# Peptides against a protein of PDB entry 6DSZ, part 325

Target 1, 361 residues: chain A of PDB entry 6DSZ
Amino acid sequence: NYVVTAQKPTAVNGCVTGHFTSAEDLNLLIAKNTRLEIYVVTAEGLRPVKEVGMYGKIAVMELFRPKGESKDLLFILTAKYNACILEYKQSGESIDIITRAHGNVQDRIGRPSETGIIGIIDPECRMIGLRLYDGLFKVIPLDRDNKELKAFNIRLEELHVIDVKFLYGCQAPTICFVYQDPQGRHVKTYEVSLREKEFNKGPWKQENVEAEASMVIAVPEPFGGAIIIGQESITYHNGDKYLAIAPPIIKQSTIVCHNRVDPNGSRYLLGDMEGRLFMLLLEKEEQMDGTVTLKDLRVELLGETSIAECLTYLDNGVVFVGSRLGDSQLVKLNVDSNEQGSYVVAMETFTNLGPIVDMCV

## One batch from the design tools (peptide; made by RFdiffusion4, then SolubleMPNN)

Design b2_p28_6_s2 (from b2_p28_6, 13 letters changed)
Fold by OpenDDE base, seed 4:
Structure b2_p28_6_s2 (fold): chain B 361 residues (1-361), chain A 28 residues (1-28)
Amino acid sequence: as target 1 above (361 residues)
Amino acid sequence: SALEEEEKRLKEKLLEYYKENGYKIEKP
C-alpha cells in the first residue's frame, strides 16, 4: 500500500481577510485548490489555526457578516457548484468548522461562462449573486435561519459579462457589471428584486467603456459607485460623478487583481501580470457641508512581487500576495522607497510546487 | 441622456490625451 502522501496544494487561487475565528481576530484565509487554510494574523506573523478539506476546487471564497452575527461567515462555492456557508466555532481547544447552509447551484441547462465563476455578496448581506452561465444571474437569498441554500435565476440580456459586483449604499441590492457585445464593452447596473425575482433598471450605465475593461470594484460609502479597471484606463462612476485616468504605467501589463486597503475605499492594491504592485488612491475633497466627495484618482507603483492571483491587505502595511504561478509572499509596504524606488519588501515566501494534478488513480 | 453624452465626450478626450502622456478627466 503505497500511501502516496498527496502533496498539499501550494498554488493559491483565492485569499480573503476578515474576522472569521472571532470578532477580535484578524484572519487570513487561503484557498489552495480543494484546501482552505485559516490563519490568525499576529504581530509575529501568521499563526495557523485550521486546515479544511473541501469537496471540490474552491472557485469562490468570500467573508460576510449578516446582521446579528458577531463574526464573519464564509461563503464557498466549488467549481462543481457546491455552495456552503461556513462558521468557525471554538470550544476550548476544540475547533469546528460548521456548515450553516449548503446547496448545489448547478443548472442543467446553460453555457458555462468563459470567464469562469463569479460570486459576489451584497454588502448589506441580502443576497449572494452568482454568474455561472451566460445569460443568467443566480441569486441566493441570505436568511439567518436558512440551512438550505435556495437559488433562483434571473435572465441577463447581456450574455457576455466580464465582471460583476454589488454596489454599496443601495436601497435595493444593485449589481454593476462590465459586459461585451458586438459594439464593444459597456458598464450597466441592475437592481435585483428578491420579491419579483427580476432585474429593475439600475441607477446608471455607461456605454462604450474601454475595449479591455476587465474589472469592477465596488466603492464603499461615502463615495459609492464603482471603479472600472481597463488596460489603459481606470474610471470611476457613481451615477453623478465620472472620473477617468489613463496612467501610461498600467498599459505595460494587464491588471488582474485588486484588493481594498481601507474600509472606506480610499486605497486599493492592484496587481498586474508582471507582478507589479500598485496603489490606487482615491483623493478626497471635503465639501463645506462636511460631505466627502471624490476629487481624483491616482496610481502609484509600489514595487514588484510574485504574480498575484489574489491580494489581501492584512494590517500595518503587510500584504499577502497569493500566487498561482509563483511563490506566494508576505510583503511589507513601506512609507519610504528603497534605493531602487520600491516600497515593497518581501517578508516571507511560500514555495509553490505547482498545481496538484488530480491524478485520479 | 446628457450624462451619457458627457461620459462619451470625456472618454473620447481621455483617449486623446492618453495617446500623448496620460490624462485625468473629471466630470464638470
Scores: peptide ipSAE 0.039, ipTM 0.499, DockQ to the pose 0.023
Fold by OpenDDE base, seed 1:
Structure b2_p28_6_s2 (fold): chain B 361 residues (1-361), chain A 28 residues (1-28)
Amino acid sequence: as target 1 above (361 residues)
Amino acid sequence: SALEEEEKRLKEKLLEYYKENGYKIEKP
């Protein structure tokens, strides 16, 4: 009886940090195909808490905290369009992951988008947005009493959405997205009306951004707005202020992932296809009226890591580098560079044994 | 530095591109 112990997946396809187990605990959640791993971040390192098998490959994994929740909830969408909201409950030594809500959000009609599944959550937890198909934006209203995730579609005139995020500090849920048309790539915003189930005109748009603009980062208050990352440029726009930089160093390889370091959006980690790790810094200018405006953007090369599929800042300068193609890592960001000019030191490496073909028999 | 000069050049080129292609910030 060769018990072929099915090798657990090791390739990371998503990671997020937050307060999932409790309000006080800092957690690292790692998606490895169909497996969710939950850790507590401690001074001694990562402590494993629970592993959860999901019904299908995890395509979206986001933490969010609705008003009046004591800790974060977890939204998961699978590649087969099964959506769930998960809650961590501990009763003594018993640990349960509870499904607060679930649903299938697959449409019978629609072309799956070439850029894959995008799932986003409104910062004020009013809704979840899903870009699953070209020309459609799916909305899941967030209601505490709803155990069944009901979704509706809004028609999107822009057929080729590259990336989309919800903006911060908006009275109504507002999306910002990069899209492509025959004239090039553009940035547009829409307000999402839950009542009318339609888009309203958003606060701003920017036509003719960089041809290779690929990512949107929503910036929290006080700055607000969004960062647009291209191949050659990084731009900021909030409707009132526009800033652009074109650091030569980012041209060498495409930036593919990002993570916010500071809650106020002052710093972001960026990872490229060569495993280079960057810090994007938002320089503040305090005006005489006490308003904070963005003065400038700066990019610094921190060092090299495994090629990141996802990045998440934990605490105390520790970063988890989730890799699909290589070994995942815990790395330390140092204030001082080493002899090679790197600010990055590998603390722990997690061997990637390659894609586990889960033959679900 | 040569890198700072190149960044400046690229920034200027990007700004010119946006001007030429009708950088329309349409505020509502």
Scores: peptide ipSAE 0.159, ipTM 0.780, DockQ to the pose 0.023
Fold by OpenDDE base, seed 3:
Structure b2_p28_6_s2 (fold): chain B 361 residues (1-361), chain A 28 residues (1-28)
Amino acid sequence: as target 1 above (361 residues)
Amino acid sequence: SALEEEEKRLKEKLLEYYKENGYKIEKP
């Protein structure tokens, strides 16, 4: 009787931080294939709270807080296009993960995008956007009373979207995306009309960006706009201001993930394919009228970690490095460098046993 | 520093790249 102890998946394919278990708790949520792990971040480390099995590989995992919710809700989309909104509910010692809404968002038509599934949530929680197929942008309107996630498609003229985010501070939900055409890579924005189920012209576009522009970061107010990360450059654009830097240090390896450190978007963690961890800093300039503008961008090498699939800043300089290829880590960011010039200290390492094919029996 | 000079060089190269590729910022 070989009890094949089905090893739990250890490779991390997503992580998010927020207030999922309560308004006060800081949570780390980790996606490991079909498994969702929920932790509470404590001064003593990560406290496991709950594990949830999902019906398929988690492709998108995002926390969001609709108006009037006391804590974050969790949006999950699986690789099989099952969408759900989850709520954590505790009643004494009983912990339940409640499905607030669910639906299948698969289309019978469309080419699955080569860059995979992208799921984004409007910062004002008006909608979820999904890039599942080339030439289509799927919208799930967010309504509190809707238990069934209904979606509709808007046609995208841009067939090869590289990355897309919702922008902050927009009257209407506005997406910003990098796309490729025969002329190169470009950045464009669209407003999303829920009423008309169409795109309207967005507030700005930038044609002919760096050929390897691969990531969009939506920047919160007061800055607004977006950061575009390439192989050699990092650019900022908000419709009025454009800034670009080309730090030599980022050219050595492709940046593959990012995470916002400060709620106001002043700092971002960047991880590259070599496991280097960077801090991107947005330097502020206060105008005489009290308006805060972006003065400059700066990148600092913090140190080396496992190759991050995802990064999430927790609290007090602690970062979770979710790794698919290596061991996941909790790392501490220090103000002062060590003797090797690193600001990163590994606090905890989570052994990755490799891709466990969850044989759902 | 050598790093600052290289950063400047890369920034200039990027600007040239954008110029050569017809870099354009458009507003509505």
Scores: peptide ipSAE 0.055, ipTM 0.508, DockQ to the pose 0.023
Fold by OpenDDE base, seed 5:
Structure b2_p28_6_s2 (fold): chain B 361 residues (1-361), chain A 28 residues (1-28)
Amino acid sequence: as target 1 above (361 residues)
Amino acid sequence: SALEEEEKRLKEKLLEYYKENGYKIEKP
């Protein structure tokens, strides 16, 4: 019996921060191919809690907290379209990962999107949205009593969706997406009707955005709206206000990942293909009536890290840099720069041994 | 600064792109 000690995957393909183990614990969840690693973030660093084998490569991993839940639940979608909602349960020293719901969301018809799987969760936890196939948006209604994840498709007229998010502060679940047509790239919004299983007209659209607009960031209240990241520009739109910046520093390399730092959406980490780490800052303006509006956008170069596949802000200026191509890192963001102008200090490095070629024998 | 001038230039270029491509913001 050759116990091929299957080397554990080291390449990170997803990470998320939240309160999965308890309401009080800050967790870092790391996806490494089929493996989910769960850590508690402590003052001493990352404490491993549990490792979970998944029945496929993790394609989507998102934490969400439905109304009435004390802690976050975990949505996972695999590359083979197996969906599950997981709950952490601890009873003394016994740790169980409970499947609250599961289902296969594969369609028999449809062209798999060339840009891969996109999975998003409505901020109010009304639904999960999936862009799996061109011209289809799959909806999984979130119901507390449903052990089986039932999904339905809504037809998208826009066949080439680049990125999609649910917006915050919408009465109905509302998606914002970048799409490409023969005329260029555009931003559009749709309301999602669960009752009618159709799209309604969204609150706004923006035609003819930057040709390389690639990412949508949903901005929480009070700002609302979305940030659109391009190659040369960063734009904001909320239906009423539009802002655009074109910082020269971002043109040098494509931004490939992002993560919200502040719960109110005042700051975001951005990572590019060269391993540069940026802070995107939303400058607020407080109006005399107490309303908060976005005044401006600013980008600051923080420093260099491993090339991030995913970023997640933990706490106290600590960031996890999940890398697929290089070593993953814990980094500290400092207020003051070093002599080289970097605000980033590596705290811990996790060696990436490269892709484990699963030789399916 | 040279960076501010370049940012201004890039912003102007972006605006030109939007004008050329028929940039529209539509509300319901």
Scores: peptide ipSAE 0.133, ipTM 0.746, DockQ to the pose 0.023

Design b2_p28_6_s3 (from b2_p28_6, 13 letters changed)
Fold by OpenDDE base, seed 2:
Structure b2_p28_6_s3 (fold): chain B 361 residues (1-361), chain A 28 residues (1-28)
Amino acid sequence: as target 1 above (361 residues)
Amino acid sequence: SAEAEEEERLRKELEKYYKENGYKIEKP
């Protein structure tokens, strides 16, 4: 019986950056099917800290920092609807990943959504939102003292939600989502009432967005609002201001992932299905009253990478390109282009050995 | 419990909504 040492999964299906190990450490967390890899980002590269086996395929992985926490906590949802909140603890040389809370969030009745599991966290850490099933939005309140993940469902009238995010700067937790109906794709907002366990009317809506609108990016203050990514267009809306661009360069391939570069939402990385890496820039206009408004949107082609499943800006122009189909990469963004007009230089490549075919021999 | 009744109500509403929109609920 040759115990073929099952090769560790190499295909990346998610990545996040934050301060998970400490308040000071910059971490890269990588989801590879059932495996979580934790790195510290250093000047010398990625230092491995811990690998964690999860009890299922990671479907959602989000860092969040509740009020009063010194470091980020990790929310994980598996494809089998096992939810947990994880904390990193180090005691000398002993490293433990502690489950602060856990639960199963599966419903007895619901059609699993065709666009898969969506998990989002309110920027103010008031709740976790889950789109698991068509016509339902699940809420997990984030209470300081609750070790038990209690969830409730709110009926969502929009059956075909494409993407959803929590907005920034909202008095109540507010979701923004793209949905499809027989008339096309639309954007709507809802306020989430924890007390009443219902949706209230959100601050704005946009009917008849681009037919292939697929992604929502919540924009931090001072801009607020959301960016809607389509096949042909990128639009911004915050209730008061609408702006759309249709850069020809994005029409060639579908944008499939994004990551915020600047904390204030001035720049975003975009990755498409051809492995092109873009920078989306939000140009500011300062009004006479001191308000900051969006002047313009601009897209710049940075270069080519592996086809990104996920992107994470680390620091100092270093980007992790998590790939499911190809090799994952660490890339450097340069200020100046090379002779080919690329601003991207590969620093490190992580070989993807493809799907582990469990050949049960 | 009131929570179980609410869950069952929501389940029935969702089932109705799926039927009205042509979704086949595969019974477990």
Scores: peptide ipSAE 0.254, ipTM 0.807, DockQ to the pose 0.008
Fold by OpenDDE base, seed 3:
Structure b2_p28_6_s3 (fold): chain B 361 residues (1-361), chain A 28 residues (1-28)
Amino acid sequence: as target 1 above (361 residues)
Amino acid sequence: SAEAEEEERLRKELEKYYKENGYKIEKP
């Protein structure tokens, strides 16, 4: 009797931070294949609260707070295109994860995109956007009373979308995306009309970005716009301001993940394929009219961690490094460097036992 | 339904576009 103790998946494929359990709790949510782990961030470390089994590998996991919600809701999309919106509910000692809405968003049409599933949420919670298939952008309108996630497709002329985000501060939901065509990589924006179920021309575009531009970061107000991360360059664009840097230090390894540190978008963590952790800093310039503009971008090497699949800043300089290839870590960012010039100290390490094939028996 | 017609329109446009761009449509 070999009790194959089905080892729980340890490889992290997603992580998010927010207020899921309550308005006051800071949570870390970790996706490990089909498993969702929910933690409360405490001064003593991570306190486990709940584990949730999902009907398939978690492909998208995003926290969002619709208007009038006291805490964040969780959007999950599985690799099998099962979408749900989850709510945490506690009643005394009873903890329930409630499905607020669900649906299957699989189409019978379309080629699955080579860059995988991208799921994004409008910062104003008007819609969820999904890039599942080349040449399509799926929209899930967010309505409070809708228990059934209805989606529609908009034709996306740009077949090879590399990354896409919703922008902040837009009157209409606006996507910004990097795409590739025979002429190179470009950045474009579209407004999404829920009413007409079409794209309108967005506020700006940037043709001929870096050939290896791979990530879009939507920057919140007051800066607005987006950061485009490449192999050699980091660029900012908001329609009016363009700024590019090419710090030599980022050329050594491809940046593969990012996370916003400050709510105002002044700082971002960047992780590369070698496990190097960077801080991207947006330097502020205040205009005489009180308008805040981007003065400059700066990148600082913080140190080395496990190779991050995902990063999330928790609180007080603590970062969760979610790793698929190595051990996940809690790390502390220090103001002062150690003797080796590192600002990163490992606080806790979570052993990765490798890809557990969930044999669904 | 209007939705089914729109889906079929979109399918045909997508199939055409895939073909024009050399995308292999893997049959399910």
Scores: peptide ipSAE 0.233, ipTM 0.795, DockQ to the pose 0.009
Fold by OpenDDE base, seed 1:
Structure b2_p28_6_s3 (fold): chain B 361 residues (1-361), chain A 28 residues (1-28)
Amino acid sequence: as target 1 above (361 residues)
Amino acid sequence: SAEAEEEERLRKELEKYYKENGYKIEKP
């Protein structure tokens, strides 16, 4: 009787930070294939709270807080298109993860997109958007009373979407996406009408972005707009202002993940395929009318980590580096560099034993 | 239902669009 103790997955494929256990608790949530790990961030480090088995590989994991919720809810989509909204409940010492809503969002006819599953949540929690298939954008309206996740599809004329996000500060839910056509890569925006179940013209577009533009970052107010990350360039656009930088340091390796550090969108962590960690800084210019505009973009090399699949800023300069290919890390960002010019110090390393092929027979 | 008719319409439009853009519809 070889009890093959199924080794727990160690490769990280997603991470998110928020207030899932309570309004005051800072949590780190880590996706490891079919496993969700929930931690509380403390002054002493990560305290494990709960581990949850999912009915499939986690493809999307996002925290969101609907208006009038005291804490964040968790949206999960699996690689088999099972969607759920999870809530943390604690009753004394009993900890339960409750499914508030669930559904299967698989379509029979769509071609799965080559860039994989993209799931995004409107910052105002009006809807979830899913790019699952070429030529479709799936919308899940967020309603408190719905235990069943109902979705509808909107036709997307742009077949080759690379990345998509919801923008901040929009009267209607507005997506911004990078897409490819025969003429190159472009950025476009659409407003999403829940009522008419269609796209309306968005506030802006940018044709002929960098050929390798791969990521969209939605920037919160007061800046608004989006950052577009390419192989050679980083661009900002909000409809009124365009700014581009081409720092030579980012050409060495492709940026593959990002995380917002400041709630106001002043700083972002960037990770590349070589495990380099960068800070992207948005410099403010205050106008005489009190409006805040982007003055400049700057990229700073912080140091080296494991190759990040995902990054999340916790607190007090601590960053979780979720790695699929290497060991995940807790790292400290220092104000002063070490003798090697690095601002990054590894605090804790989590050994990655490689992909556990869960042969669920 | 109106929802099922809308889904079927969208399906037909998508299939047409895939065909027009040279997408091979791999049948599951």
Scores: peptide ipSAE 0.256, ipTM 0.804, DockQ to the pose 0.008
Fold by OpenDDE base, seed 4:
Structure b2_p28_6_s3 (fold): chain B 361 residues (1-361), chain A 28 residues (1-28)
Amino acid sequence: as target 1 above (361 residues)
Amino acid sequence: SAEAEEEERLRKELEKYYKENGYKIEKP
């Protein structure tokens, strides 16, 4: 009996930061295929807390805090459409990961989307949205007492959705998405009615965005709206204000990852296919009425890292670079550049041994 | 149930929509 010690997966396919273990702890959660790794972020580095085996490849991993919860809950969706909401419980030295809710969200009929599974959570924790299949948007209402994840589908007329997010500051849950049709790529918004189980017209749309527009970033208040990342351009839209930049530096490689640095949406990390790390800055303008509007967008090259599959800002300028293709890293962002003009210093590197080929022997 | 009827309605609409847009429905 060769106990093939199954090598632990090392390729990172998702990461998220939040307060999962407690209200006070800052956690880094890392998805490595079927494995979830939970760390506490400390001044000394990452402290491992728990590793959890999932019953499938993690496709979506998002932290959210429903009203009345003291800490974040974890939503996981697997590539086999198993959904769960997880809670961390600790009783002395005993650590337990509790499934608060679960369900299978697979449909019998649907074309799996070419851009893969997208899972998003409403910032006000009213619902989870899932783009699993072309022409459908699945909604999981979030209720405190639901042990069973009930879902329903809404027909989405736009068959080729590239990316989708929930917007912030909306009275009703509102999605913003990039889609492609024969005329090009466009941005549209829909309000999601839980009551009527339908889409209503959203607050805004933008037809004919950049042909390679690939990512939507929902911007928190006070700015609101969304950022659309393309190959050549970065655009902001909130219904009232539109702003576009085309910094030449982003044309060199496709941006593939993003993460919000500031809770107010003033800064975002961007990673490209060459492992370049950028800061996207939203410059503020304060109006006489105390409202904050976007003045300008700026992109700064910070330096180079491993090619990011996912990025997450931790604290104190420390960033986790989750890599699928290369080694994952902890990096420090410095205020001052080094002699090479880089603001990035590698603190720790996590060796990627590559994908676990399930050799069914 | 009304929910099952609505799900079946939506399924039929989706099937129609796929056909109208030239999508091949892979039957399981």
Scores: peptide ipSAE 0.250, ipTM 0.795, DockQ to the pose 0.008

